# Peptides against a protein of PDB entry 2L9B: the designs that were tried, part 21

Target 1, 91 residues: chain A of PDB entry 2L9B
Amino acid sequence: ANFLSQKFPELPSGIDVNINMTTPAMMISSELAKKPKEVQLKFLQKFQEWTRAHPEDAVSLLELCPQLSFVTAELLLTNGICKVDDLIPLA
Target 2, 91 residues: chain A of PDB entry 2L9B as posed
Amino acid sequence: ANFLSQKFPELPSGIDVNINMTTPAMMISSELAKKPKEVQLKFLQKFQEWTRAHPEDAASLLELCPQLSFVTAELLLTNGICKVDDLIPLA

## One batch from the design tools (peptide; aimed at target 1 L11 Q67)

Design b1_p21_6 (made by RFdiffusion4)
Pose (drawn by RFdiffusion4):
Structure b1_p21_6 (pose): chain A 91 residues (1-91), chain P 21 residues (1-21)
Amino acid sequence: as target 2 above (91 residues)
Amino acid sequence: HNFAKGIDFDAWWEFFEKVIE
């Protein structure tokens, strides 16, 4: 993964989830949604600028690392920026 | 017990702050 070792070498793997009692998706929502609204908006706007400045980098990262792909989608959902039906065009 | 990777938003947040610096 030379692309990552060059640009994104310190990517987090994610937390370990016991999916015998808690689903990852539900944890994903309660994870981002338990945060104050300012955080999702701060992340998405900052990230929006970064991804505009670096469309190849940002897209390729989302290509390989799904936590951010869906992290962004869930934040879009919790704020009401986008809905699930708006994400299926992306899917 | 079965384990899968969940989203660690705090780690993503700290990583992203380093990237945009």

Design b1_p21_6_s1 (made by RFdiffusion4, then SolubleMPNN; from b1_p21_6, 9 letters changed)
Fold by OpenDDE base, seed 5:
Structure b1_p21_6_s1 (fold): chain B 91 residues (1-91), chain A 21 residues (1-21)
Amino acid sequence: as target 1 above (91 residues)
Amino acid sequence: MKFAKGADFDAILAFFEKQLA
């Protein structure tokens, strides 16, 4: 058992993804774009709500699954919630 | 670092919803 499965036992298992690689990033963006806008917004809302309720767990999750940071940024941009320049200072 | 197989956003969403219940 790895640390991820121990800390978040109900989180779905998956494949290893390196968000710094072009292909994995493109895959994430493509799959995300296939979801209806309502689902995209709900995902973003619940993720943000969860991170506010569980800040320490959120740090752990984002360290173990950095692709979720990419997902969050992509959702914010594609749904017109923020602009690219708004995210640059946070990088 | 793992991501849900096939980018299973529905399963990840369900995880967050269950945690918030």
Scores: peptide ipSAE 0.441, ipTM 0.807, DockQ to the pose 0.291
OpenDDE base, seeds 1, 2, 3, 4: peptide ipSAE 0.434, 0.444, 0.439, 0.441; ipTM 0.803, 0.807, 0.809, 0.806; seed 2 fails the geometry check

Design b1_p21_6_s2 (made by RFdiffusion4, then SolubleMPNN; from b1_p21_6, 11 letters changed)
Fold by OpenDDE base, seed 5:
Structure b1_p21_6_s2 (fold): chain B 91 residues (1-91), chain A 21 residues (1-21)
Amino acid sequence: as target 1 above (91 residues)
Amino acid sequence: MKIAKGADFDAILAWFEKQVA
């Protein structure tokens, strides 16, 4: 927690989930679907730009916050950039 | 309760925008 905040200052905490009503994955997928395509693509562009510039930090972030891996995969699939079969070898 | 970090999309996007600015 402290390590994460120090390495990635002001990283958002996210949204609280009542696991008796839904799962984190379900909530993430639902929230992503509400965003315009242009905004979804903007996220992918910024994320990819950052990961190219800081590959070691990107690995650390995704290890600590696996939710972000789910976000990226979901957006790639939803926008037709990748197929499910393209992601299988990486899972 | 758990925290779904990826669900707060606007905040995450804003954070990344700051990183690459």
Scores: peptide ipSAE 0.549, ipTM 0.826, DockQ to the pose 0.521
OpenDDE base, seeds 1, 2, 3, 4: peptide ipSAE 0.511, 0.495, 0.505, 0.546; ipTM 0.802, 0.795, 0.799, 0.824

Design b1_p21_6_s3 (made by RFdiffusion4, then SolubleMPNN; from b1_p21_6, 10 letters changed)
Fold by OpenDDE base, seed 2:
Structure b1_p21_6_s3 (fold): chain B 91 residues (1-91), chain A 21 residues (1-21)
Amino acid sequence: as target 1 above (91 residues)
Amino acid sequence: MKIAKGADFDAILEYFEKLVA
């Protein structure tokens, strides 16, 4: 197994995307938008809670799985929790 | 192409629910 699978063995494998029809980012954004607001906020709450408890693992996960950074940023923006300018220092 | 780990929102939500349980 690769390093990501070894450190986070229960991490989901992901979903299929046809890159001739869409991009991974577009697909992620579309899938997020289909979820109820309360579900989106629940993810942010749980992820924040885990990140606070395991900051080193959180950094590792986001480095190895950058699509999660996109997911988190998209949810923060679409729910009005922060503005685009607030994320610039994190880029 | 398969989107890398963590891109299935329902699955990743469940993943973090278990991590903080």
Scores: peptide ipSAE 0.380, ipTM 0.767, DockQ to the pose 0.488
OpenDDE base, seeds 1, 3, 4, 5: peptide ipSAE 0.266, 0.340, 0.320, 0.248; ipTM 0.725, 0.743, 0.750, 0.702

Design b1_p21_6_s4 (made by RFdiffusion4, then SolubleMPNN; from b1_p21_6, 8 letters changed)
Fold by OpenDDE base, seed 5:
Structure b1_p21_6_s4 (fold): chain B 91 residues (1-91), chain A 21 residues (1-21)
Amino acid sequence: as target 1 above (91 residues)
Amino acid sequence: PKFAKGADFDAILEFFEKQLA
């Protein structure tokens, strides 16, 4: 087993993006937009709760899966929780 | 990158929910 699967055995493997048809960022944004607002907010809530409860694991996960950082930023922006300028210092 | 498609999004959400339970 690879390091990611070993540390997070129940984490979904995901599906590779065909970069010839779209960019990973575009695909993520598109799929997120298809989810109801309530589901998007639920994701933010649960992710926030988990990161607070498991900060060390959260750091490891975000390092191995940087797309989750993009997901979080995208959801914050699209739901009007923050502005682009608010995220600049964090990048 | 992984977790791009809708099915992956639902799966990762479920992952966090189970971790918190």
Scores: peptide ipSAE 0.440, ipTM 0.787, DockQ to the pose 0.283
OpenDDE base, seeds 1, 2, 3, 4: peptide ipSAE 0.426, 0.383, 0.342, 0.439; ipTM 0.775, 0.754, 0.737, 0.786; seed 4 fails the geometry check

Design b1_p21_7 (made by RFdiffusion4)
Pose (drawn by RFdiffusion4):
Structure b1_p21_7 (pose): chain A 91 residues (1-91), chain P 21 residues (1-21)
Amino acid sequence: as target 2 above (91 residues)
Amino acid sequence: HNFAKGVDFDAWWEFFEKVFE
């Protein structure tokens, strides 16, 4: 993964989830949604600038690391920026 | 027990704070 070792070498793997009692998706929502609204908006706007400045980098990272792909989508959902039906065009 | 990777938003936040620099 030379692309990552060059640009994104310190990518987090994610937390370990016991999916015998808790689903990852539910955790994903309660994870981002338990945060104050300012955080999702701060992340998405900052990230929006970064991804505009670096469309290849940002897209390719989303291509390989799904936590960010759906982290962004869940943050869009919790703020009402986008809905699930708006994400299926992306899917 | 079965384990899967979940979202570690704090780690993502810290990662992107470095990337945004």

Design b1_p21_7_s1 (made by RFdiffusion4, then SolubleMPNN; from b1_p21_7, 8 letters changed)
Fold by OpenDDE base, seed 5:
Structure b1_p21_7_s1 (fold): chain B 91 residues (1-91), chain A 21 residues (1-21)
Amino acid sequence: as target 1 above (91 residues)
Amino acid sequence: MKYAKGVDFDAILEFFEKQLK
């Protein structure tokens, strides 16, 4: 067990990405695009609600799982909620 | 063959839903 699994015992491990064929970012973008818009928006709503309720845990989670930052950014962009320039201060 | 971890979207969504109960 590592620190991530200890702090978030029920956090899923994610999916294995064959980096000889693709990248985690490419895989994430592909999988997100397969989800209905209502499901994509539901994720944003629940993640926002969770981070508001658990701000210290949210910081830890995003540091340990930076792919979740990519997920959030990708969803905001693809659903037209924000523009690339809106994310520059967060980079 | 080398691997990295991506995201299981449905699983992570369920994780947040469970945490909010």
Scores: peptide ipSAE 0.371, ipTM 0.788, DockQ to the pose 0.702
OpenDDE base, seeds 1, 2, 3, 4: peptide ipSAE 0.364, 0.368, 0.363, 0.348; ipTM 0.785, 0.787, 0.785, 0.770

Design b1_p21_7_s2 (made by RFdiffusion4, then SolubleMPNN; from b1_p21_7, 7 letters changed)
Fold by OpenDDE base, seed 3:
Structure b1_p21_7_s2 (fold): chain B 91 residues (1-91), chain A 21 residues (1-21)
Amino acid sequence: as target 1 above (91 residues)
Amino acid sequence: PLFAKGVDFDAILEFFEKQLA
């Protein structure tokens, strides 16, 4: 097992991407858009709650799984919770 | 690219739900 699996053994594996057809970012955006708004918001709520309870683990997880940063940013933007300009200083 | 894999959204949501239970 890799370090990510060791640190977060219950964390699901990522989805393989056919790089000839799409990019991971495009795939994630597409899959997120298929989810009901209530489910999207549920993710944000649970992720936020977990991050508050485990800030050190949250930093580690986001470093090891940057896809989750993308998911979070995408959901914040598409649900109008923040603007692109709000993310620029963090990039 | 920043990352090479996508995300199983339902599974990751379940992950956090279980973590918080």
Scores: peptide ipSAE 0.618, ipTM 0.900, DockQ to the pose 0.410
OpenDDE base, seeds 1, 2, 4, 5: peptide ipSAE 0.616, 0.615, 0.592, 0.561; ipTM 0.899, 0.899, 0.891, 0.879

Design b1_p21_7_s3 (made by RFdiffusion4, then SolubleMPNN; from b1_p21_7, 7 letters changed)
Fold by OpenDDE base, seed 5:
Structure b1_p21_7_s3 (fold): chain B 91 residues (1-91), chain A 21 residues (1-21)
Amino acid sequence: as target 1 above (91 residues)
Amino acid sequence: PRFAKGVDFDAILEFFEKLLK
């Protein structure tokens, strides 16, 4: 975790979750839903572009910040880009 | 899930924009 953090020193820290009120997944879903569709799609475009160009670094990033895998899956599903069955190979 | 924290979506979007520069 330490050496991975050095690779992405500007990676934002996650938001603390009050486990008595919600779960990390629920919080992420709620926050994503508040964003305009244009912003949601912009994230997907930028993440896809960077991942294609830097596949090995993408693996490191997702190990360091596994929330991003959930974010991506949630956005693909909620915007009707893919179905749950399409994500099974990634689970 | 194997994460205990949420995501600041605006911050993470800005992060990727910087990575692509």
Scores: peptide ipSAE 0.494, ipTM 0.870, DockQ to the pose 0.423
OpenDDE base, seeds 1, 2, 3, 4: peptide ipSAE 0.482, 0.483, 0.478, 0.473; ipTM 0.867, 0.868, 0.866, 0.864

Design b1_p21_7_s4 (made by RFdiffusion4, then SolubleMPNN; from b1_p21_7, 9 letters changed)
Fold by OpenDDE base, seed 1:
Structure b1_p21_7_s4 (fold): chain B 91 residues (1-91), chain A 21 residues (1-21)
Amino acid sequence: as target 1 above (91 residues)
Amino acid sequence: MKFAKGADFDAILKFFEKLLK
């Protein structure tokens, strides 16, 4: 937690999920659906660009925040960029 | 593990935009 805050100080802390009321997947999908398609695609574009520029930091971020992997996967699937089967090799 | 809500998502987007500058 300290490493995350130190390395990515501008990253929002987020909130805990009440697993009795929802799942992380449900919460993420719901929140993403509230965003316009243009914003969703902008996220993918900026994240992709940042990942290319900072591959080591990207690996660290995704290891520390695996929920961001789901965010990315959800956006790719929802926007028809890839299929579920395409994600299997990454699991 | 913590997760982002709507306002947090916007902040994450801004975070990546800022990192690219």
Scores: peptide ipSAE 0.304, ipTM 0.790, DockQ to the pose 0.287
OpenDDE base, seeds 2, 3, 4, 5: peptide ipSAE 0.290, 0.175, 0.241, 0.252; ipTM 0.786, 0.717, 0.754, 0.759

Design b1_p21_8 (made by RFdiffusion4)
Pose (drawn by RFdiffusion4):
Structure b1_p21_8 (pose): chain A 91 residues (1-91), chain P 21 residues (1-21)
Amino acid sequence: as target 2 above (91 residues)
Amino acid sequence: SFAKGVDFDAWWDFFEKVIEK
């Protein structure tokens, strides 16, 4: 993964989830949604600038690392920026 | 069974490092 070792070498793997009692998706929502609204908006706007400045980098990272792909989507959902039906055009 | 979940704080810290570059 030379692309990552060059640009994104310190990518987090994610937390370990016991999916015998808790689903990852539900944790994903309660994870981002338990945060104050300012955080999702701060992340998405900052990230929006970064991805505009670096469309190849940002897209390729989303290509390989799904946590950010759906982290972004869940934040879009919790703020009402986008809905699930708006994400299926992306899917 | 175990699976990887979202560690948003780690993502946040990682992203802050990325945009500082």

Design b1_p21_8_s1 (made by RFdiffusion4, then SolubleMPNN; from b1_p21_8, 10 letters changed)
Fold by OpenDDE base, seed 4:
Parts: sequence; structure tokens; C-alpha cells
Structure b1_p21_8_s1 (fold): chain B 91 residues (1-91), chain A 21 residues (1-21)
Amino acid sequence: as target 1 above (91 residues)
Amino acid sequence: AVAKGVDFDAILKFFDKQLAR
């Protein structure tokens, strides 16, 4: 957490999940689904742009904040950009 | 791993700030 904050000082903190009430995946999916499609696509566009501009930082971020990988995959799937079969090799 | 939830709006703002540099 300290290393993550130092490397990405503007990165917001995550949200604790009550594992007895819900799974992290369900929580993330629910929160994403509340956002308009336009906002979801904007996220994907911004993340894509940032990844292209900062590929090494992107790798570091996804390693340190793996929930972002889930977010990205979920958005790709729900918006029809990818199919589940497309992501199987990456799992 | 998805141990923590994500503040979606905050993450979006994070990327906006990163790209604005």
C-alpha cells in the first residue's frame, strides 16, 4: 500500500468488501452497471490512452491493483468489445 | 484478485489527471 501510494500518489484507495455479504466481483460489477454506457466507454478510452502512453506504469498498476484488470475485462465484455472466449487465454 | 472494490469515478478522474500531464 505504501509503495502503491508512492508510485501512484493520485490513485484513490480501494473499497473494503464484506466477504460475508457479497463478493468483490459482484460489488464491482454492480457499481459498473450503475454507470451510463457513455461513462463506461469513456473509462475504457482513457485507460487505453493511458496504457499506450505509460505501458510500464500500466503493468505496475495492474499488478498492484488487480481489481482494475477485472474492471477492464468486465467492461470489455459487457459492452460487447470482447467475448468471454477472447479472454480465456489471458486468465 | 478482486479483493477490493473500485471507486469508479475516482479512477476515471485519476486517468484524466494522468493524461492531462
Scores: peptide ipSAE 0.332, ipTM 0.773, DockQ to the pose 0.487
OpenDDE base, seeds 1, 2, 3, 5: peptide ipSAE 0.311, 0.320, 0.307, 0.318; ipTM 0.767, 0.773, 0.765, 0.770

Design b1_p21_8_s2 (made by RFdiffusion4, then SolubleMPNN; from b1_p21_8, 10 letters changed)
Fold by OpenDDE base, seed 2:
Structure b1_p21_8_s2 (fold): chain B 91 residues (1-91), chain A 21 residues (1-21)
Amino acid sequence: as target 1 above (91 residues)
Amino acid sequence: GIAKGLDFDAILEFFEKQLAR
């Protein structure tokens, strides 16, 4: 974890969640839904672009910040870009 | 697994800054 964190020093930290009130997944989904569609799509574009530019670091980033995988999946589903069945191979 | 939430705006900014470098 320390090694990966050092690899991405500018990566923002996650947000603490009171598990008695909600779950990280629920919180993330809720926050995503509040964003305009244009902003949601912008995230997907930038993430995709970054992954193409840094394929050697992409796996490390997703390991360090597994929230990114969830966000990406959620946005793909919410925006009708793919269906749940399309994500099965990724799990 | 995901143990924490995510600051969406901060993550988006992270990628934007990374791509600008």
Scores: peptide ipSAE 0.677, ipTM 0.925, DockQ to the pose 0.489
OpenDDE base, seeds 1, 3, 4, 5: peptide ipSAE 0.667, 0.676, 0.647, 0.676; ipTM 0.922, 0.925, 0.917, 0.925

Design b1_p21_8_s3 (made by RFdiffusion4, then SolubleMPNN; from b1_p21_8, 8 letters changed)
Fold by OpenDDE base, seed 5:
Structure b1_p21_8_s3 (fold): chain B 91 residues (1-91), chain A 21 residues (1-21)
Amino acid sequence: as target 1 above (91 residues)
Amino acid sequence: GVAKGVDFDAILEFFEKQLAK
C-alpha cells in the first residue's frame, strides 16, 4: 500500500466490490458497459498512451493492479478491436 | 469480504493528468 502510494500518489483507490455477491471481473465488465463507446475508447487510448510513455511504471502498476489488465482485454473485445483468439497467446 | 474494482472516470482522469506533465 505504501509502495503503491509513493509510486503513484494520485492513483484512485477504485470501487469497493462485495465478493460475496459478485467478482471484481464481473463488476468491471458491467461498469464498463454503462459507459458510452467514446468514453470506453478514450479510456483505452489514454491508458495505452501512458503505458507507451512509461513502460517501467506500467509494469509496476499492472503487477499491483491486475484489474487494469482485465479492463484492457475487455475493452479490446467489446469494441471489436480484437478477437478472443487474439488474446489466447497472452494468457 | 471487500475487493477493489475500477473507478473508470477517476483513473481516466489520472492518466490524462499524467500525460499532461
Scores: peptide ipSAE 0.475, ipTM 0.845, DockQ to the pose 0.701
OpenDDE base, seeds 1, 2, 3, 4: peptide ipSAE 0.469, 0.472, 0.470, 0.468; ipTM 0.841, 0.843, 0.841, 0.841

Design b1_p21_8_s4 (made by RFdiffusion4, then SolubleMPNN; from b1_p21_8, 8 letters changed)
Fold by OpenDDE base, seed 1:
Structure b1_p21_8_s4 (fold): chain B 91 residues (1-91), chain A 21 residues (1-21)
Amino acid sequence: as target 1 above (91 residues)
Amino acid sequence: AVAKGVDFDAILAFFEKQLAK
C-alpha cells in the first residue's frame, strides 16, 4: 500500500488511457465537456468545500493526483470562472 | 504531470461522501 492509498483509502483510481489515440488531458477535457453544466458546477462546489475543510489533505491529494488539478483548472476555465491569466501565478 | 484520466462521477461521489462524514 502506498501513501495515497493509506491516506485516502476510498479515493477512486484513475482510468487508463490509450496513448495511441489520445492523451490523458484530451480524454479528461472531452469527458468533462459531456457533463451537464450543473454537474460541473457541483463538482467545483464540493471540491471547494472539501479543500477548505481539509487544507493539508487537499495539498497532499493534489500533489499525488495531478489529474485533479487539471480537472479543476479545466472546469474553472470552461465555465468562465477564471481566465488563463488567473492561473499563471499558481504554476 | 497528468498520467491518467479521471473517473469523474466516482471522484464527485468521493467528495460528496467525504463531506457527509
Scores: peptide ipSAE 0.462, ipTM 0.845, DockQ to the pose 0.479
OpenDDE base, seeds 2, 3, 4, 5: peptide ipSAE 0.460, 0.457, 0.459, 0.458; ipTM 0.840, 0.843, 0.843, 0.842

## One batch from the design tools (peptide; aimed at target 1 L68 I81 C82)

Design b1_p22_1 (made by RFdiffusion4)
Pose (drawn by RFdiffusion4):
Structure b1_p22_1 (pose): chain A 91 residues (1-91), chain P 22 residues (1-22)
Amino acid sequence: as target 2 above (91 residues)
Amino acid sequence: MTLEQAKSFLELFHEKLDEYLE
């Protein structure tokens, strides 16, 4: 993964989830949604600028690392920026 | 997610976020 070792070498793997009692998706929502609204908006706007400045980098990272792909989608959902039906065009 | 899907994701994401911030 030279692309990552060059640009994104310190990518987090994610937390370990016991999916015998809690689903990852539900944790994903409660994870981002339990945060104050300012955080999702701060992340998404800051990230929006970063991804505009670096479309190839940002897209390729989303290509390989799904946590961010859906982290962004869930933050879009919790703020009402985008709905699930708006994400299927992306899917 | 493919690279084309990721690009489409960013396009829609930027659009939806701009609309929201308006």

Design b1_p22_1_s1 (made by RFdiffusion4, then SolubleMPNN; from b1_p22_1 with K7R S8K H14T E19K E22A)
Fold by OpenDDE base, seed 3:
Structure b1_p22_1_s1 (fold): chain B 91 residues (1-91), chain A 22 residues (1-22)
Amino acid sequence: as target 1 above (91 residues)
Amino acid sequence: MTLEQARKFLELFTEKLDKYLA
């Protein structure tokens, strides 16, 4: 299994992820959006752990695929994890 | 997304998720 598959077990088996950051980010974003809220929360936890273990890669991931941050932000807001005011300084 | 925006977002993300899960 590739790195993303083992870190994000919610991804289906057999998904190929190339070495660049764009394709992995798109897969994460796409799969995250397909899952129920409970699964999405667990996915966020795994994403959080990965960002801590790979901080510079995480930055590059968001730089190259900002849609992932948008999907993540939506989940943060809809689940009451953060408020709109928390995101304003980032705009 | 700029480097600065990404760093700030990740900081917010990790902080808020930690607080939510606590």
Scores: peptide ipSAE 0.649, ipTM 0.928, DockQ to the pose 0.793
OpenDDE base, seeds 1, 2, 4, 5: peptide ipSAE 0.643, 0.646, 0.649, 0.647; ipTM 0.928, 0.929, 0.929, 0.928

Design b1_p22_1_s2 (made by RFdiffusion4, then SolubleMPNN; from b1_p22_1 with T2S S8R H14T E15K E22K)
Fold by OpenDDE base, seed 4:
Structure b1_p22_1_s2 (fold): chain B 91 residues (1-91), chain A 22 residues (1-22)
Amino acid sequence: as target 1 above (91 residues)
Amino acid sequence: MSLEQAKRFLELFTKKLDEYLK
């Protein structure tokens, strides 16, 4: 039904993801998926560093652009950094 | 997403990435 549900059918079905979140997340994720694992990890590390340096801005960014959380979540899942069960409580 | 969801996601993200990289 949505971007994450298609790739990870074990995710809860109740996640509300509309076209405004699905399309941008799908685009970004597909581009990152073309890059080597090292590049994907570097992206995550840079994002992590920024969120630690700017915690309030990071929260605001995700509130305004929840698409970014889906991009990040997919990278975490596909690289084995987290499991689907880790994300269920956040839905 | 809500303020609380964002905070929890970032906490999970940073924690899991740290665990993966150590």
Scores: peptide ipSAE 0.637, ipTM 0.936, DockQ to the pose 0.822
OpenDDE base, seeds 1, 2, 3, 5: peptide ipSAE 0.634, 0.635, 0.634, 0.635; ipTM 0.935, 0.935, 0.935, 0.935

Design b1_p22_1_s3 (made by RFdiffusion4, then SolubleMPNN; from b1_p22_1, 7 letters changed)
Fold by OpenDDE base, seed 4:
Structure b1_p22_1_s3 (fold): chain B 91 residues (1-91), chain A 22 residues (1-22)
Amino acid sequence: as target 1 above (91 residues)
Amino acid sequence: MSLEQARRFLEIFTEKLDKYLK
């Protein structure tokens, strides 16, 4: 199981992850988790702003670097911004 | 992740964050 599965056992299985996915995401998530909630939210807001300004680039980025989606997903879940069920369609 | 997954994720992400900050 990947680090998200460990932290959120309710997540659906079948997500294709490997060491190249989990390690970078885990490192980034751990660093962000050390910051105040306000800083975490600011990160999400800046990322959101960029994705809206560059939607096609954002899609391409996630295709190339799906690790970023795991970082973002964990922040959404831990801060109560979304629920596990919201992410099931992505499995 | 696939093109479809990426698009879906970004949609969920932006929608949920907007709702949270509202």
Scores: peptide ipSAE 0.636, ipTM 0.935, DockQ to the pose 0.817
OpenDDE base, seeds 1, 2, 3, 5: peptide ipSAE 0.635, 0.634, 0.634, 0.635; ipTM 0.935, 0.935, 0.935, 0.935

Design b1_p22_1_s4 (made by RFdiffusion4, then SolubleMPNN; from b1_p22_1, 6 letters changed)
Fold by OpenDDE base, seed 5:
Structure b1_p22_1_s4 (fold): chain B 91 residues (1-91), chain A 22 residues (1-22)
Amino acid sequence: as target 1 above (91 residues)
Amino acid sequence: MSLEQARKFLELFTKKLDEYLK
């Protein structure tokens, strides 16, 4: 069990989750969750804009820091931007 | 995280955020 499985028990078990990935994500997500929704959305929008402007760097960033995908995923889920079912194909 | 996983995630992320902001 990890923090994502605890908050979203319907997540697929096939996703590789380890302590080095989940702990940093938990810390970042917990801090962002304390911010207003508009701040969280602005963060996502800026990240989206950057990924569009620098797609190869964005891929490299997630390759090196997959923790960011967990942070982003939780923000998407908690704000109702995506559903758990949307993440299943990524497993 | 593999290149394929990263690309698939970013595609989902950008798509869902666009739909949400419409």
Scores: peptide ipSAE 0.639, ipTM 0.936, DockQ to the pose 0.781
OpenDDE base, seeds 1, 2, 3, 4: peptide ipSAE 0.639, 0.639, 0.638, 0.639; ipTM 0.936, 0.936, 0.936, 0.936

Design b1_p22_2 (made by RFdiffusion4; failed a check: the pose's geometry)
Pose (drawn by RFdiffusion4):
Structure b1_p22_2 (pose): chain A 91 residues (1-91), chain P 22 residues (1-22)
Amino acid sequence: as target 2 above (91 residues)
Amino acid sequence: SSLSSASSSFLEEFWEVLEKAS
């Protein structure tokens, strides 16, 4: 993964989830949604600028690393910026 | 669609990587 070793070498793998009692998706929501609204906005705007400045980089990262793809989507959902039905056009 | 920005522990990890990548 030369693209990552060059640009994104320190990508986090994610937390270990015991999916025998808790689903990843539910954890994903409670994870981002338990944060104060400022954070999701704060991330998404900052990230919005970064992805505008680096569309190839940002898109390719989302291509390989799904946590961010859905992290962004869940933050869009929790703020009401986008809905699930708005994400299926992306899917 | 419109977007907005923040950071948290897990998101900081991504963000720090993005900062370094910049």

Design b1_p22_2_s1 (made by RFdiffusion4, then SolubleMPNN; from b1_p22_2, 15 letters changed; failed a check: the pose's geometry)
Amino acid sequence: IPLGGGVSELLQKYWDAMEKAE

Design b1_p22_2_s2 (made by RFdiffusion4, then SolubleMPNN; from b1_p22_2, 15 letters changed; failed a check: the pose's geometry)
Amino acid sequence: VPLGEGESDLLSKYWKAMEKAE

Design b1_p22_2_s3 (made by RFdiffusion4, then SolubleMPNN; from b1_p22_2, 15 letters changed; failed a check: the pose's geometry)
Amino acid sequence: IELGEGISELLQKYWDAMEKAE

Design b1_p22_2_s4 (made by RFdiffusion4, then SolubleMPNN; from b1_p22_2, 15 letters changed; failed a check: the pose's geometry)
Amino acid sequence: IKLGGGVSELLQKYWDAMEKAE

Design b1_p22_3 (made by RFdiffusion4)
Pose (drawn by RFdiffusion4):
Structure b1_p22_3 (pose): chain A 91 residues (1-91), chain P 22 residues (1-22)
Amino acid sequence: as target 2 above (91 residues)
Amino acid sequence: MTLEQALEFLELFHEKLDEYLE
């Protein structure tokens, strides 16, 4: 993964989830949604600028690392920026 | 997802975020 070793070498793997009692998706929501609204908005706007300045980088990262793809979607959902039906066009 | 889908994602994301901020 030369693209990552060059640009994104310190990508987090994610937390370990016991999916025998808790689903990853539910954790994903409670994870981002338990955070104060300012955080999701701060992340998304800052990230929005970064991805506009670096479309290739940002898209390719989303291509390989799904946590961010859905992290962004869940943050869009919790703020009401986008709905699930708005994400299926992306899917 | 593919690179094309990721670019579409960013396009829609930027659009929807701009609309929301307006």

